# Ledger of designs, part 21: peptides against a protein of PDB entry 8YR4

Target 1, 309 residues: chain A of PDB entry 8YR4
Amino acid sequence: PRGSPALQLVVLICLGLMGLERALNVLVPIFYRNIVNLLTEKAPWNSLAWTVTSYVFLKFLQGGGTGSTGFVSNLRTFLWIRVQQFTSRRVELLIFSHLHELSLRWHLGRRTGEVLRIADRGTSSVTGLLSYLVFNVIPTLADIIIGIIYFSMFFNAWFGLIVFLCMSLYLTLTIVVTEWRTKFRRAMNTQENATRARAVDSLLNFETVKYYNAESYEVERYREAIIKYQGLEWKSSASLVLLNQTQNLVIGLGLLAGSLLCAYFVTEQKLQVGDYVLFGTYIIQLYMPLNWFGTYYRMIQTNFIDMEN

## One batch from the design tools (peptide; aimed at target 1 Q247 N291 T295 R298)

Design b2_p13_5_s1 (made by RFdiffusion4, then SolubleMPNN; from b2_p13_5 with P1A P3E P12I)
Fold by OpenDDE base, seed 1:
Structure b2_p13_5_s1 (fold): chain B 309 residues (1-309), chain A 13 residues (1-13)
Amino acid sequence: as target 1 above (309 residues)
Amino acid sequence: APEPPDPPPPPIP
């Protein structure tokens, strides 16, 4: 934000809080590991109580992942309100100035309410896209990379490879299936708009419909349009279930392979019982934000198309 | 309406 040193400081604090969230995503599983190891070793109550208290405090700061009500996430969201308002206002003013530069012919063909709706959509699309990229997509990719590095350095190269292959396959299948389902979604939206337009046109011509006693005919045409829409809606919804199930299978296979390998190394006394729990906890933490990745990809793609029009 | 996020948010545990 050029022109406000206070907002620049808030951005730096928010970036620092994002770094703290990444550190917490590593520390929380480590402290949970330590609790399990201390319980296994029958450690003294004082050491166990301090480690449990520290874990609960770190978990309070971290929260529950996607949609996390964690203290750090809430503080970041609170501080970001002013930055978002500044960005939104700047985009809104840029769109408004651009609308004033457009030809008189462009304005004569459009109602003032449609122009305002285009401005509001444009502002919401740009601000939404930026927020999804900075606060959801980039952090999720960073957590995956940090996870691969952590497991490769502190466990074994095989664990880093399993996480790498699992997450790469997950992301690739998410993109491919999301691109495939986008065709069904576009067809659904086009048919929804056509069905809505037909209903509006029939209602605007209600006097003519009454004069010819054609009410039953218009209802039947509307029913046919609804049936066609529902056939496309079913394809969209079924493709979403297929995406979610595919994602669940990929994570399940990664969790299975890594958990079996952890269990094997624990039986060989190369790893502790806590390390098994750490792996499972960390993979589940990575899975929570990844569920939304298909949504973010679609929103980004839609917003780019809406900016080109 | 903003299209529902594809997966429902995981139930807040």
Scores: peptide ipSAE 0.024, ipTM 0.662, DockQ to the pose 0.401
OpenDDE base, seeds 2, 3, 4, 5: peptide ipSAE 0.024, 0.024, 0.021, 0.023; ipTM 0.665, 0.685, 0.631, 0.632

Design b2_p13_5_s2 (made by RFdiffusion4, then SolubleMPNN; from b2_p13_5 with P3E P12I)
Fold by OpenDDE base, seed 4:
Structure b2_p13_5_s2 (fold): chain B 309 residues (1-309), chain A 13 residues (1-13)
Amino acid sequence: as target 1 above (309 residues)
Amino acid sequence: PPEPPDPPPPPIP
C-alpha cells in the first residue's frame, strides 16, 4: 500500500505473525513430545507443570482444527481487515475508472447490472487471489519445507524422505484431480445459472403462460433443466468424494510408513516415545491446511480466469 | 457469487 505508512506497518506485523505461526507449528509438537518424555521418565511435578502450562499457552496461540482459530491467526485476520478494505477499494476504483474508459459501444451492448457484476467479480477475484496466495498457499508450502528440514535434521533422513514423497504425491494428485474436477464444477454452475434464468423468465411471463394454459409445459421444461443440473451436480460431488478419498489414502499411507518407521526406531532405542507422538502430531498438523489446498488451488485458478475476461 | 468453499474436512479426532 503506497501512501499509508500505517498500513505498511500492519502488513509487516501480519508477515511477522505469519512467521510466528510457522514457529508455533514446530514448537507445539516439540513441547508435546517433551511432556510425553517427562511423563515416561516420571519427572518432578514442577518441571512437568511448567512444560504443560507452556504447551497449553503455545496451543492457545497456535489454535487447532480445520481453521486455525488461534490467537495469532485471529489477530492476523483482524489486522488484515483494513489492508483488505484498502486493497479492495483501490481495485474497485481501478476497475471503475477502466470501465469509464471503455467505448460507448461496449456500454450500449451490456446491461448496467452485467457491468456492475463484472466490476464486483473483478474486485473479489483480485482480493481473493492475493489473500489465498499469501495466507494459505505460501504458509502451507513453508510448513511442508520446514517439516522436511526439521525431520531431516532431528530425526533420520528417512523421515524427511517419507514426508517429502508423501507431500509431493499429495500435492500432485490434489492439483491433477482438482483440475479434472473444475470442468464438472464449471458445467454445474453454468447449468444452475441457465436453470435459474428459465425459472425467472417463466415467472416474469406468468400472464402469458396463463393465457396459453402452458403451466404444465413450463413445469416439465423446468423439471428437465433440474434433472440436467442434478446430473452435473452428482459428477461434481462424486469427484469431490474421489478427491477426498485419494487425499485420505495418501495421508494414511504416509502416516503408516512414518509411524511404523518411528515405532521401529523407538524399539531400537534410537528415538523416544515422545518422538513417535511428535511425528504423528506434526504430520496431522501438516495435513489440516492441505485438505483445503484443492479449494485454494481452484479459487486461484478461477480468480486468474476471471481477471483475464 | 464466489463458490462456497468445499466443506471443511471433518476434524481429525
Scores: peptide ipSAE 0.024, ipTM 0.646, DockQ to the pose 0.570
OpenDDE base, seeds 1, 2, 3, 5: peptide ipSAE 0.024, 0.023, 0.023, 0.024; ipTM 0.623, 0.663, 0.655, 0.655; seed 5 fails the geometry check

Design b2_p13_5_s3 (made by RFdiffusion4, then SolubleMPNN; from b2_p13_5 with P3E D6E P11L)
Fold by OpenDDE base, seed 1:
Parts: sequence; C-alpha cells; structure tokens
Structure b2_p13_5_s3 (fold): chain B 309 residues (1-309), chain A 13 residues (1-13)
Amino acid sequence: as target 1 above (309 residues)
Amino acid sequence: PPEPPEPPPPLPP
C-alpha cells in the first residue's frame, strides 16, 4: 500500500506469518513422527512428554486446516483487516471515480441503485479475488511443492513422484470437472433470473391478471418455470457430488499407493514406523485446502467474467 | 451475493 509505512509493515508481518504457516505444515508431521518413533523405541517419559507438549503447541499454532483456524492464521486475519479495508476503500474510490467519468448516456440508462450495486459487486469481486489468490490458492500450491520437495529429499524419489502425480491429477480433474459444471451453473442462474422476472412481471400486472381472472394461468406458468429451474439445479448439485467423489477417489488412490509403499519400506527397515504416520498425516493436511480448490477456481473465473462486463 | 463457498466435501472420517 502506497503512503502508509505502517500498513507496509503489516503486509510484511502477514507474509512472515504465511511463511510460518508453511513451516508449521512441515514441522507438525515431523513432530508427530518423532512421537511415534519414541513410543516404538520405549523412550523415557521425559523425552516423550516434551515432544508431545511441543507437538500440541505447534498444532495449536497451525490449526486443523479448512474450518479450524490456528493461532497464526487468526493473527494473520486480524492484522490483515486494516490492509483489506485500505484496499477495499481504494478500489471503491477508483470505481466511483470511473463512474463519474462515464458518459451521461450511460447514467440515464441505469437507476442510481443499479449503479451502486455494480460498484459494490466490483469492489467485493476484486477484493475477494485477491484474498482468495493470496491466502488460499498460492499457499495451497506452495504446500504441494514443499511436500514434493520434502518427500523427494527425505524419503525417496518414488514418494515425491506419487505426491506429484496424485496432486497433478487432482488439480487437472478439479479444473476439468469445474469447467464442465460451470455450464450447468450458468444455465441454472439464467433460468433463476427468468423465473424471478416472470414473478415480478406477474405481480406488477396484478390488476390486469385479476381483471381477466388469469391467476390460475399465471400460477401454472410460474410452476413450469420452477420445474425447469429444479431440473437445472439438480444437474448442478449432482455435478458437485461427482466432483467431490472424483476428488475423494484421487486422494484415496494416492494415499493407498503411498501408504503401501511406505509400509513396504518400513518392513525393509529403510523407514521408521513414524515415517508411515508422517506420510498419511501430510497427505491429509494437503487434502483439506484442496477440497476448496474447485470453489476458488470457479470464483476466480466468475469474478474475471464479471470484471469484463 | 458471493455464492456461498461450496461446503467442502465432508472430510473423510
């Protein structure tokens, strides 16, 4: 943000906290591994208790992924409020200035309430898009890359390859199925708007409908519009279930392949029992934010289309 | 309205 060194410092602190979250995503599985190894070795209670306490503290800082924000994520979100407000206000003022530069002909064709609604949608779309990119998409991609590097260096190249193939397939299928779903959602939204318009037009012409005793006819037309909408809604909802199931299958196959390979390497004494637990824990940690990736992709795509119009 | 984020698929148990 230009003009406020305090807000620049807050941005740097937030970036530092994002780096700390990435470090925690690696450290938490490592400490959990160490607990399992210490339990297997029948280590003294003092060493075990310190490692467990350290793990719980790190887990408190990390949180539980999507839905349970850790302390670091909450602190980042809290500090970011002022940066978001500054960005929102700047975008709002830019849109407002641009609206004042538009021709009188553009303003005469639109109600003041519609103009304000366009401004509010524009600000919300831009600020939302930036927040999703910076705080959800980029960190998720970073965690995948860090995971591939970690498993390739500390386990074996085969583990890095499994994670790479699993995540690449997951992302590709998520994009392809989300693009396919977007067609059904656009059709649903178009039919929703048409159904709403018919209801509004019927209610605005209430006196005419009453004069011709046409209430039953208008109700039947509205019923037909609802049935068409529900047919499109079902396709949208069913396509979501298909996306979710496809995602679960890909992660399940990756978890199966990697867990079997890890178990084999443990039997060959090349890895410890804790390394098996680390792999499973790390894959589950990657899976939690990836569940939202289709939603983020769709939001990004929708917001870009809404900015071009 | 921002479409509600599609609920994450239920975490596998």
Scores: peptide ipSAE 0.023, ipTM 0.669, DockQ to the pose 0.690
OpenDDE base, seeds 2, 3, 4, 5: peptide ipSAE 0.021, 0.021, 0.022, 0.017; ipTM 0.655, 0.672, 0.652, 0.581; seeds 3, 5 fail the geometry check

Design b2_p13_5_s4 (made by RFdiffusion4, then SolubleMPNN; from b2_p13_5 with P1S P12I)
Fold by OpenDDE base, seed 4:
Structure b2_p13_5_s4 (fold): chain B 309 residues (1-309), chain A 13 residues (1-13)
Amino acid sequence: as target 1 above (309 residues)
Amino acid sequence: SPPPPDPPPPPIP
């Protein structure tokens, strides 16, 4: 935002808060590990109480794994509202200015409501794209990288490899299945719009339909359009279930492999019981934002296509 | 209106 130093400061604060969230994502599992180890070692109450209090405070800042409920995330979201509004208004004004520069022939060929809908879609697409990239996609990728580095440095290299393989497989399958699914979703949306347009046209021509006793014919055409829509909706929904199931299988395999390896190293006294808990907690924490990754990827892809049109 | 985001996959418990 080149026009307001205050908004630039807010952006910097939001980036700082995002960095803090990344640090919390590492620290919370570490402190939880330390609690488990202190409990196992029957450590003195003062050390345990301090570690528990620190953990609870860090967990309050982080929130319950869905990044949306933590104090830091809420503060970031709150501060970002002004930046989003400024960006949205700027994009809206740019689109509006561009629409006024378009030829009279372009305007005469389109309904005013369609032009406004294109402007609203363009504004939403750009603003959404930037928000999802900066606040969801990039942080999730950063957390994965940080996780791989952390496990490779503080655990055996095998843990870093498992996390890398699981996350790479998860991301790859998410992208591939999401791209495949996007075709069904586009077809569904196109058919929805066509079905709605037919219903509106039939209702606007109600007097003509009554005059010709064509009500049964219009109802049958609408029914056929609904059946066609439902067939596409089913494919879209079934493809989502397939995506979710595939993601769950990758997670399950990753958790299984890593948990078995952790348990093995704990039995060999190379790792502590707390390290087992840390691994499970950290992996689950990485997977929580990844569940949304397919949605973010699709939104990004849709927003790019909506910007090209 | 942007199509509603797909219902989030249920958070893995």
Scores: peptide ipSAE 0.025, ipTM 0.638, DockQ to the pose 0.598
OpenDDE base, seeds 1, 2, 3, 5: peptide ipSAE 0.022, 0.023, 0.023, 0.022; ipTM 0.635, 0.662, 0.674, 0.631

Design b2_p13_6 (made by RFdiffusion4)
Pose (drawn by RFdiffusion4):
Formats: C-alpha cells, sequence, structure tokens
Structure b2_p13_6 (pose): chain A 309 residues (1-309), chain P 13 residues (1-13)
C-alpha cells in the first residue's frame, strides 16, 4: 500500500503471522511425539497434564484441520480483509477514471458489456493473484522444504529421500494431469454456452406455433444438444477423478514406505515409539494443503492472462 | 472424505 502508513503495519503483522503458522506447523508434531514418549515410560501425572495442555493449546493455535481453521491465519484473514479492500478500491477507481477519458470512436467501436467484464475480471484477478500466491502457494513450498530439512537432519537420512521423492512426484503428476484436464474443461464450457443459447433462442421466438407445429422439433434439437454437452461433461469429470486418484496413490506410497521403515527402525531400538506417530502426523499435515494445487495452477494461469488483458 | 473432495473441487469450478 503506497499511501497509508496504518496498512503497511497490518501487512507486516500478516507476514509475521504467516511465519508463526510455519513455526506451529513444525512444533505441534514434536509435542505429540513428546506426549507419546512420556506416556510409554510411566511418567507422573503432573508433567503429563501440563504437556497435554500445552499440546492442546498448540493444536488450537494451528488449524484443527486443513490449516484454514486456526486462530492464527484467521486473524490474518481479518487483517487481510482490511488491507485487500484498499487495493480493490484503488484498482477499480483507476480503471473507471481511465475509461471516461478515451475518445468517442473508441466507445462507438466496442460494446459496453465486454469492456466492463474485462475490467471487473482484472480487478478480481489482481486481488486473487495476490491472495493465492503469497498466502497459499509459497507457504506450502516452504513447508515442504522445512520438512525435508527436519527429517534429513534431526530424524534420519533416508526419510529425507522419502519425503523429497514423494513430494516431487506429487507436484509433477499434478501439473502434468492438470494441463490435460484444462483442455477437456474448455471443450465442455463451449458446448454449455451453445446449449444455453439454443434454449434462449427457442424461448424468445414464440413463432414455433406459427410456421409449424414445431414444438417437437425444438424439443428434439434441445435434447441432442444436451446429450452432446453431457458427453463432454463426463469426459471432464472423469479426468478430475483420475487426478484425484493419482495424487492419493502417490501420497499413499510415500506413507507406506515411511511407516514401514520407521516401524523396522523402532523394533531395532534406533527410534522411539513417538517417532512413528510423528512421521504419520507430519505426512498427513503436508498432504492436506497439497490437495488444492491443480486448482491453484489453473486459477494462477487464468488470472495472469486476465491481468494482462 | 474422497467424495467431499470431489464435489468441492467440482464446485470450485
Amino acid sequence: as target 1 above (309 residues)
Amino acid sequence: AAAARYWAEKAAE
């Protein structure tokens, strides 16, 4: 925010809260390991109660689910509401002030609905791009790197390889499948618009009664168009199911390999009982934000082209 | 859970 000083402080607080969320993401599974290790060694009730209370408090600060739930990141959403309102207003006003100064030939040439759709989509694009990228993409790529470092240095050497390969395969397969699915989606959207146009045309022209008894013909043509649309929709949604399945399979294979290796190491007195639940919890925690990357890829590309327009 | 994810991703479109 160029103008106001009160908003730069809010931006800095938001970035600090994002860092704190990353720290909590690292911290909570460690406390879960400590609780399990204290529980297996018959510890007194005092230290166990205090540690349990601390773990619960940390789980409360971190998202109880999917990270979009915690007290942190919600304070962030609140402050970001206040900040993103300023950018939205400024961009809309700049577009509106520029559209009123262009010459007449320009306005006589282009329609109004198209020009206004471009402007609205542009403002939404800039806002969405800032939010998606800064608050949902970079933090996840930072979480993956932090997890790789933690497992490779403080847990063992092989688990770094396991997490690295699993996440690399996950990202690569997600992007590869996503481009194909985008082609299918566009193919389906064009036909959906054509079907809507046919239905609107048949409704507007109540001449079907005049020039024939052609109600049946209008109904049949509509059915054919619906069937074509449904075929394209089935293709697109089946592609979506395939993407979901391949992502689940990659994560499952990573979890299986990590769990087996951790169990074997625990039986050999190399690792403690808590390290098993640490690995499991952390793998699930990494998986949860990764569920929404093909959508982020699609939205970032679309918003980039829209902003360019 | 898998079903909820499928419908959520479809609804996002």

Design b2_p13_6_s1 (made by RFdiffusion4, then SolubleMPNN; from b2_p13_6, 9 letters changed)
Fold by OpenDDE base, seed 2:
Structure b2_p13_6_s1 (fold): chain B 309 residues (1-309), chain A 13 residues (1-13)
Amino acid sequence: as target 1 above (309 residues)
Amino acid sequence: SFLEQLQAELASE
């Protein structure tokens, strides 16, 4: 945001809060591990109570797993409202200026309401995409990298390799299956638009349909179009279930391999019981943002397709 | 494209 030092400071604070969220994503599992170890060792109540209180406070800041956003994320989102409004206004003004530079012939050929709707869709698409990349995609990739480094340094290198392979396979399959699904979604959307157009044309020509007593024929054509649409909708929906199940299997296999390896090292007295709990907790914590990644990749693709039109 | 200009201007902020 050039020209407002106050907004630049807000951006820096938001970036600092994003860094704090990354630190919390490492600290919360560590404190949970420590609680499990202290409980296993039958440690003094004072040490346990302090560690539990610290964990609950860190968990409140993080917000993960409760279905609520954490305090740090909420504070970031609140501060970002002004930055988003500045960016939105700038995009709107650029689009509006560009529309005024377009030829009179372009304006005469289009309805003013359609032009404004294109401008609003363009603005919302660009601002939504940027906020999404900055606040969800980049942080999730950072959390994966931090996770790989953490497990490679504090566990055996084999744990870092399992996390790397699991997350790489998850991301790759998410992209590949999402691209494959995009074909079914495009076919569905095309058939939906064609079905809607036929219904509109039939209703606009109501007098002609009535004159020829063709109501039964138009209803049957509409039924056939709906059946064809539902066949494509089923393929789209079934492909989504297949994506979700594939993602679940990859995470399940990674969790299985890592949990078995961790359990083995606990039996060999190389790791503590708390380290087993840490691994499971951390993998599930990495999975939660990634589950949304497939929705996000689709949003990104949709926004790019909407920008090309 | 207008979109590339918009993207470049957004990336410069």
Scores: peptide ipSAE 0.013, ipTM 0.443, DockQ to the pose 0.023
OpenDDE base, seeds 1, 3, 4, 5: peptide ipSAE 0.006, 0.006, 0.006, 0.006; ipTM 0.400, 0.410, 0.405, 0.411

Design b2_p13_6_s2 (made by RFdiffusion4, then SolubleMPNN; from b2_p13_6, 8 letters changed)
Fold by OpenDDE base, seed 2:
Structure b2_p13_6_s2 (fold): chain B 309 residues (1-309), chain A 13 residues (1-13)
Amino acid sequence: as target 1 above (309 residues)
Amino acid sequence: SFEALLQEELAAE
């Protein structure tokens, strides 16, 4: 943000916190591995208690589990509110200034309420897109790269290859299936709008419908439109289940291949029992943000379409 | 579904 050194400092702090989140994503599995190894070796209580306490503290900072945000993420989100408000206000003022520069003929041809709604949607779309790119997409890609590097350096190169292939296949299939699914969603939305328009037109022409005793005919037409909509809704919902199941299968196959390979190396005494637990924990940890990637990709695609209109 | 909640939040903004 130009003109506010305080907001620039907040952005730098937020970037630093994002870096800390990436470090926590590596450290938490490592500490969990160490706990498992210490338990297996029957290590002295003092070493175990210190490692467990450190793990719990790191896990509190990271967050994770079923939808819980960590302390670092919450602090980042809190600090970012002022930056988001500054960015939103700047975009709103740019759009508003541009609207005032448009020709009188353009303003006379459009309702003021429609113009303001377009401006508001445009601002929300741009601000949303930027926030999701910076806070969800980029960090997730960074975590994948860090994961590949970590497994390639500290495990056998085969583990890095499994993670690379699994994540690449997951991302590719997520994009391809999401693009395929977008056709069904567009068809559903078009039919929903057409069904709503028919209902509104029928209700606005209530006197005419009553005059011709056409109520039963309008209800039957509405029922047919609903059945057609539900056929498209089913395709949209079924395509989502197919996406989720495909994603689950890819992660399951990657987890299976890597877990079998890890178990084999543990039997050969090349890896410890804790390394098996680390691999499983780390893959699941990478999967959690990736589960939302399809939603983020759709939102990005929608926001781009809304910006082109 | 969480997607429906996210769509409701995105539709409520």
Scores: peptide ipSAE 0.014, ipTM 0.522, DockQ to the pose 0.161
OpenDDE base, seeds 1, 3, 4, 5: peptide ipSAE 0.018, 0.015, 0.014, 0.014; ipTM 0.568, 0.545, 0.512, 0.528; seeds 1, 3 fail the geometry check

Design b2_p13_6_s3 (made by RFdiffusion4, then SolubleMPNN; from b2_p13_6, 11 letters changed)
Fold by OpenDDE base, seed 5:
Structure b2_p13_6_s3 (fold): chain B 309 residues (1-309), chain A 13 residues (1-13)
Amino acid sequence: as target 1 above (309 residues)
Amino acid sequence: SFEKLLQEELSSE
């Protein structure tokens, strides 16, 4: 935002808070590990109480590991409201100025309500896309990279490899299955629009339908259209379940492989019991935002398609 | 999740 040094400072603070959130995603599992190790060693109450209090405070800052409910995330979202409003207003004014540069023939050929809807869709698509990229996609990818680096350096190269393979397979399958699902969703939406158009046409021609006593015929045609829609809806919904289950299986296999390897190293006294708990906690923490990645990817694709029209 | 389904519906409008 070139016009306001205050908004530039807010953007820098928000970026700093995003960096802090990434640090918390590493620190929270580490402190939880330390609690488990101190409990195993039967450490003095004062050391344990300090570590537990520090963990709970860090967990309050982080939130539930989803990045949506933590104090740092809430503060970032609150500060970003003004930046989003400035960006939205700037995009809206650019679209409005561009609409005024268009020929009178273009304006006379379109209803004002259609022009406004195009402007609103354009503004919402750009601002939504940027928000999802900056606050959901990029942070999730950063957390994965940080996780791979952390496990490779502090555990063993094998743990970093398991996380890398698991997350790479997860992302690849999420993209491939989401692209496959998009065909079913487009077919469903096309059939929904056709079913709605038929219902509207039948209702607009109500007098003609009543004159010919064709009510039963129109109801049966509408029923056939609904059955066809429901067949496409079922394919869309079933494909979503398949995506979610495939994602769950990939994470489950990664968790299993890494947990078995960690348990083995604990048995060999190369790792502590707390390190086993850390690995499980960290993988589950990575899974929570990744569960939404398929939705974000689809929203990004939809917004790109809506910007090209 | 139910929330993914709800976001799918909201992104279809």
Scores: peptide ipSAE 0.019, ipTM 0.599, DockQ to the pose 0.230
OpenDDE base, seeds 1, 2, 3, 4: peptide ipSAE 0.020, 0.008, 0.015, 0.000; ipTM 0.597, 0.519, 0.562, 0.335; seeds 1, 3 fail the geometry check

Design b2_p13_6_s4 (made by RFdiffusion4, then SolubleMPNN; from b2_p13_6, 9 letters changed)
Fold by OpenDDE base, seed 3:
Structure b2_p13_6_s4 (fold): chain B 309 residues (1-309), chain A 13 residues (1-13)
Amino acid sequence: as target 1 above (309 residues)
Amino acid sequence: SFEEQLQAELASE
């Protein structure tokens, strides 16, 4: 990003955060190993609780092992929005300016291809959504129910309750925050369509724009429309980061509560070290499909909004 | 990652 020292600093911070993600990918397994060793050695509760809390904190920073939903990844994505918007706006203005240098005959030939692409997107989206609901949503809900039953029967009712509360809160917050986000996405799409319509109208009136030497005026009007669009896009993208961070917090709290309780029962010789490993692995396995569920619930809502337009 | 590809597709639509 030439010309903005602030955006250059943001790029450097994002590169630093990418380096931190790589460090976390090494540290998280090390801390997990240390917990297993401390449990095997029957270490004092205070040392064990400190290492478990430190592990969960590092796991919160990393995000589930996928890296995409961790606090560090969310912070990187949030900071990158402004860099992306700056780059997008420059490319769009360069394309728009170049289109005003091209002949009217070039514009007439492209309209038929865009209409066909919109029609093909509508048909492929409905079939993809139905397949996703059947093959990912229903199995994930079944896996949660099976998990609650398993932990309630083989561990203690308290573990089943933690999983139930964690997953119920995760699903509820995912739905509520996604419905809230849909308002920002609708406003963004409406402004995008208005900005595109304005660009098309300006390009259709190319001869009139050339006659009045108004190219610079039309480019500035388009720039203002892009800035207005990017204000709504930022709200949409920031709301996505908020959703991912909220999901990460809920899973982090569930993992903390369950891991501390499991570690306590291992110290009391009611559970084995293997049961601690099982609990942590199982919670992560339940979380992975749910993260995708949030993404596809967002896609479903997008496709419904795109069909309403 | 598949998530970055899906986010890139969702950002390109």
Scores: peptide ipSAE 0.018, ipTM 0.585, DockQ to the pose 0.128
OpenDDE base, seeds 1, 2, 4, 5: peptide ipSAE 0.016, 0.015, 0.014, 0.015; ipTM 0.558, 0.555, 0.534, 0.550; seeds 4, 5 fail the geometry check

Design b2_p13_7 (made by RFdiffusion4)
Pose (drawn by RFdiffusion4):
Order: sequence, then structure tokens, then C-alpha cells
Structure b2_p13_7 (pose): chain A 309 residues (1-309), chain P 13 residues (1-13)
Amino acid sequence: as target 1 above (309 residues)
Amino acid sequence: PPDPPDPPPPPLP
């Protein structure tokens, strides 16, 4: 924010809260391991009670689910509401002030609905791009790297390889499948618009009664168009199911390999009982934000082209 | 209006 000083402080607080969320993401599974290790060794009730309370408090600060739930990141959403309102207002006002100074030939040439749709979509694009990228993409790519470092240095060497290969395969397959699915989605959207146009045309022209008893003909053509649309929709949604399945398979294979290796190492007195639940929890924690990357890829590309317009 | 986001994959067992 170029103008106001009160908002730069809020931006800095938001970035600090993002860092704190990354620290909590690392910290909570460690406390879960400590609780399990204390529990297996018959520890007194005092230290167990205090450690349990601390773990619960950390789970409260971190998202109880999917990271979009915690007290942190919600304070962030609140402050970001206050900040993103300023950018939205500024961009809308700049567009509106520019559209009123262009010459007459320009306005006589282009329609109003198209020009206004471009402007609205542009402002939404800038806002969404800032939000999606800064608060949802980079933090996850940072979480993956932090997890790789933690497992490779403080847990063992092989688990770094396991996490690295799993996440690399996940990202690659997600992008590869997503481009194909986008082609299918566009093909389906064009037909959906054509079907709506046919229905609107048949409704507007109540001449079907005049030039023939052609109600049946208008109904038949509508049915044919609906069938074509449904075929394209089935293709698109089946592609979505395939994407979900391949992502689940990749995570499942990574979890299986890591769990088996951890169990074997625990039986050989190399790792403690808590390390098993540490690995499991951390793998689930990494998986949860990764569920929404094909959508982020699609939205970032669309918003980039829209902002360019 | 922007296209809506796709649904998430189902959770693992």
C-alpha cells in the first residue's frame, strides 16, 4: 500500500502471522511425539497433564483441520480483509477514471458489457492473484522444504528421500493431468453456453405456434443439445475423478513406504514409539494443503491472462 | 462471475 502507513503495519503483521503458522506446523507433531513417548514410559501425572495442555493449546493455534481453521490465519484473514479492501478500491477507481477520458470513436466502437466485464474481472484477478499466490502457494512450497530438511537431518536420512520423491511426483502428476483437464473443461463450457442460447431463443420467439405446430421440434432440438452438453460434462468430470485418484495413490504410496520403514526401525531399537505417530501426522499435515493445487494452477493462469487484458 | 473451485479429493482411509 503506497499511501497509508497504518496498512503497511498490518501487512507486516500478516507476514509475521504466516511465519508463525509455519513454526506451529513444525512444532505440533513434535509435541505429539513427546506426549506419546512420555506416555509409554509411565510418567507421573503432573508432567503429562502440563504437556497435554500445551499440545492442545498448540493444536488450537494451528488449524484443527486443513490449516484454514486456526486462530492464527484467521486473525490474518481479518487483517487482510482490511488491507485488500484498499487495493480493490484503488484499482476500481483507476479503471473508472480512465474509461471516462477516452475519445468518442472508442466508445462507439466497443460495447459496454464486454468493456465492463474486462474491468471487473481485472480487479478480481489482481486481488485473487495476490491472495492465492502469497498466502496459499508459497507457504505450502515452504512447508515441503522445511519438512524435507527436518526429516533428513533430525530423523534419519532415508525419510528425506521418501518425502522428496513423494512430493515431487505429486506436483508433477498434478500439473500434467491439470492441463488435459482444462482442455476438456473449455470444450464443455462452449456447449453449455450454446444450449443456454438455444433455450433463450426458443422462449423469446413465441412464433412456434404461428408458423407450425412446432413445439415438438423445439423440444427435440433442445434435447439433442442437452445430450451433447451432458457428454462433454461426463468427460470433464471423469477427468477430475482421475486426477483425484492419482493424487491419492501417490500420497498413499509415500505413506506406506514411510510407515513400513519407521516400524522396522522401531523394532530394531533405533527409533522410539513416538516417531511413528510423528511421521504419520506430518505426512497427513503435508497432504492436506496439497489437495488444492490443480485448482490453484488453473486460477493463477486464468487470472494472469485476465490481468494482462 | 469466476468459475467455482473444484471439489477436493476424498480423504484416505

Design b2_p13_7_s1 (made by RFdiffusion4, then SolubleMPNN; from b2_p13_7, 4 letters changed)
Fold by OpenDDE base, seed 5:
Structure b2_p13_7_s1 (fold): chain B 309 residues (1-309), chain A 13 residues (1-13)
Amino acid sequence: as target 1 above (309 residues)
Amino acid sequence: SAPPPDPLPPPLP
C-alpha cells in the first residue's frame, strides 16, 4: 500500500505473524514429542507440567490443525481487514476509472447492471486471487519445504525423501485431477444456467402457458432439465470424492512408509518413541491445509479466467 | 458467493 505508512507497517506485522505460524508448525510437534519422551522416561512432575503447559500455550497460538482458528492466525486476519479494504477500494477505483475511459459506444451497447457486475467480479477476482496466493498457497508450500528440511536434518535423509515424494505426488495429482474435474463443473454450471433461464422464460410467459393449459408440459420440461443437471452434478461430486480419496491414499501411503521406517529406527534405538509421534503429527498437520489445495487451484483458475474476460 | 471449498475442512483433531 504505497499511500499509508501505517498500512505498510500492518503488512510487515502480518508477514511477521505468517513467519511465526511457520515456526509454530515446527515447534508444536517438537513439544509434543518431548511430552511423550518425558512420559516414557517417567520424568519428574515439574518438568512434565512445564512442558505440557508450554505445549498447550503453543497449540493455542497455532490453533487446531487447519491454522485458521489459532490466535496468531486470528490476529493476522484481524489486522489484514484494513489492508484488504484499502486494496479492494484501490482496485474498484481503478476499474471505475477505466470504465469511464471506455467509449460511449461500449456503454450504450451494455446494460448498466452488467457493467457493474463486471466491475464487482473484477474487484473480487483480483482481491481473492491475491489473498489465496499470499495466505494459503505460499504458506502451504513453505510448510512443505520446511518439513522436508526438518526431517532431512533431524531424522534421516530417507524421511525427507518420503515427505518430498509424497507431497510432490499429492500436489501433482491434485492439479491433474482438479483440471480434469473442471470440465464436469463447467458442464454442470452451463446446464444450471440453461435450466434457470428456461424457468425464468416460462414464468415470464405465464399468461401464454395458462392460455394453452401447458403447465404440465412446462413442469415436465423443467423436470427433464433438472434430471440432466443432476446427472452432471453427480459427475462433479463423484469426481470430487475421487480427488479426496486419491489425496487420502497418497497421504496414507506416505504416512505408512514413514511410520514403518520410524518404528524400525525406534526398535534400533536410533530414534525415540516421541519421534514416531512427531512424524505422524507433522504429516497430519501438513495434510490439513493440503486438502484445500484443489479448491485454491480452482479459485485461482476461475479468477484468472474472470480477469481475461 | 464463493463456491463452498471442495473438501470439507477436516474436523479439527
Scores: peptide ipSAE 0.024, ipTM 0.646, DockQ to the pose 0.471
OpenDDE base, seeds 1, 2, 3, 4: peptide ipSAE 0.026, 0.023, 0.021, 0.022; ipTM 0.642, 0.635, 0.644, 0.630; seeds 1, 2 fail the geometry check

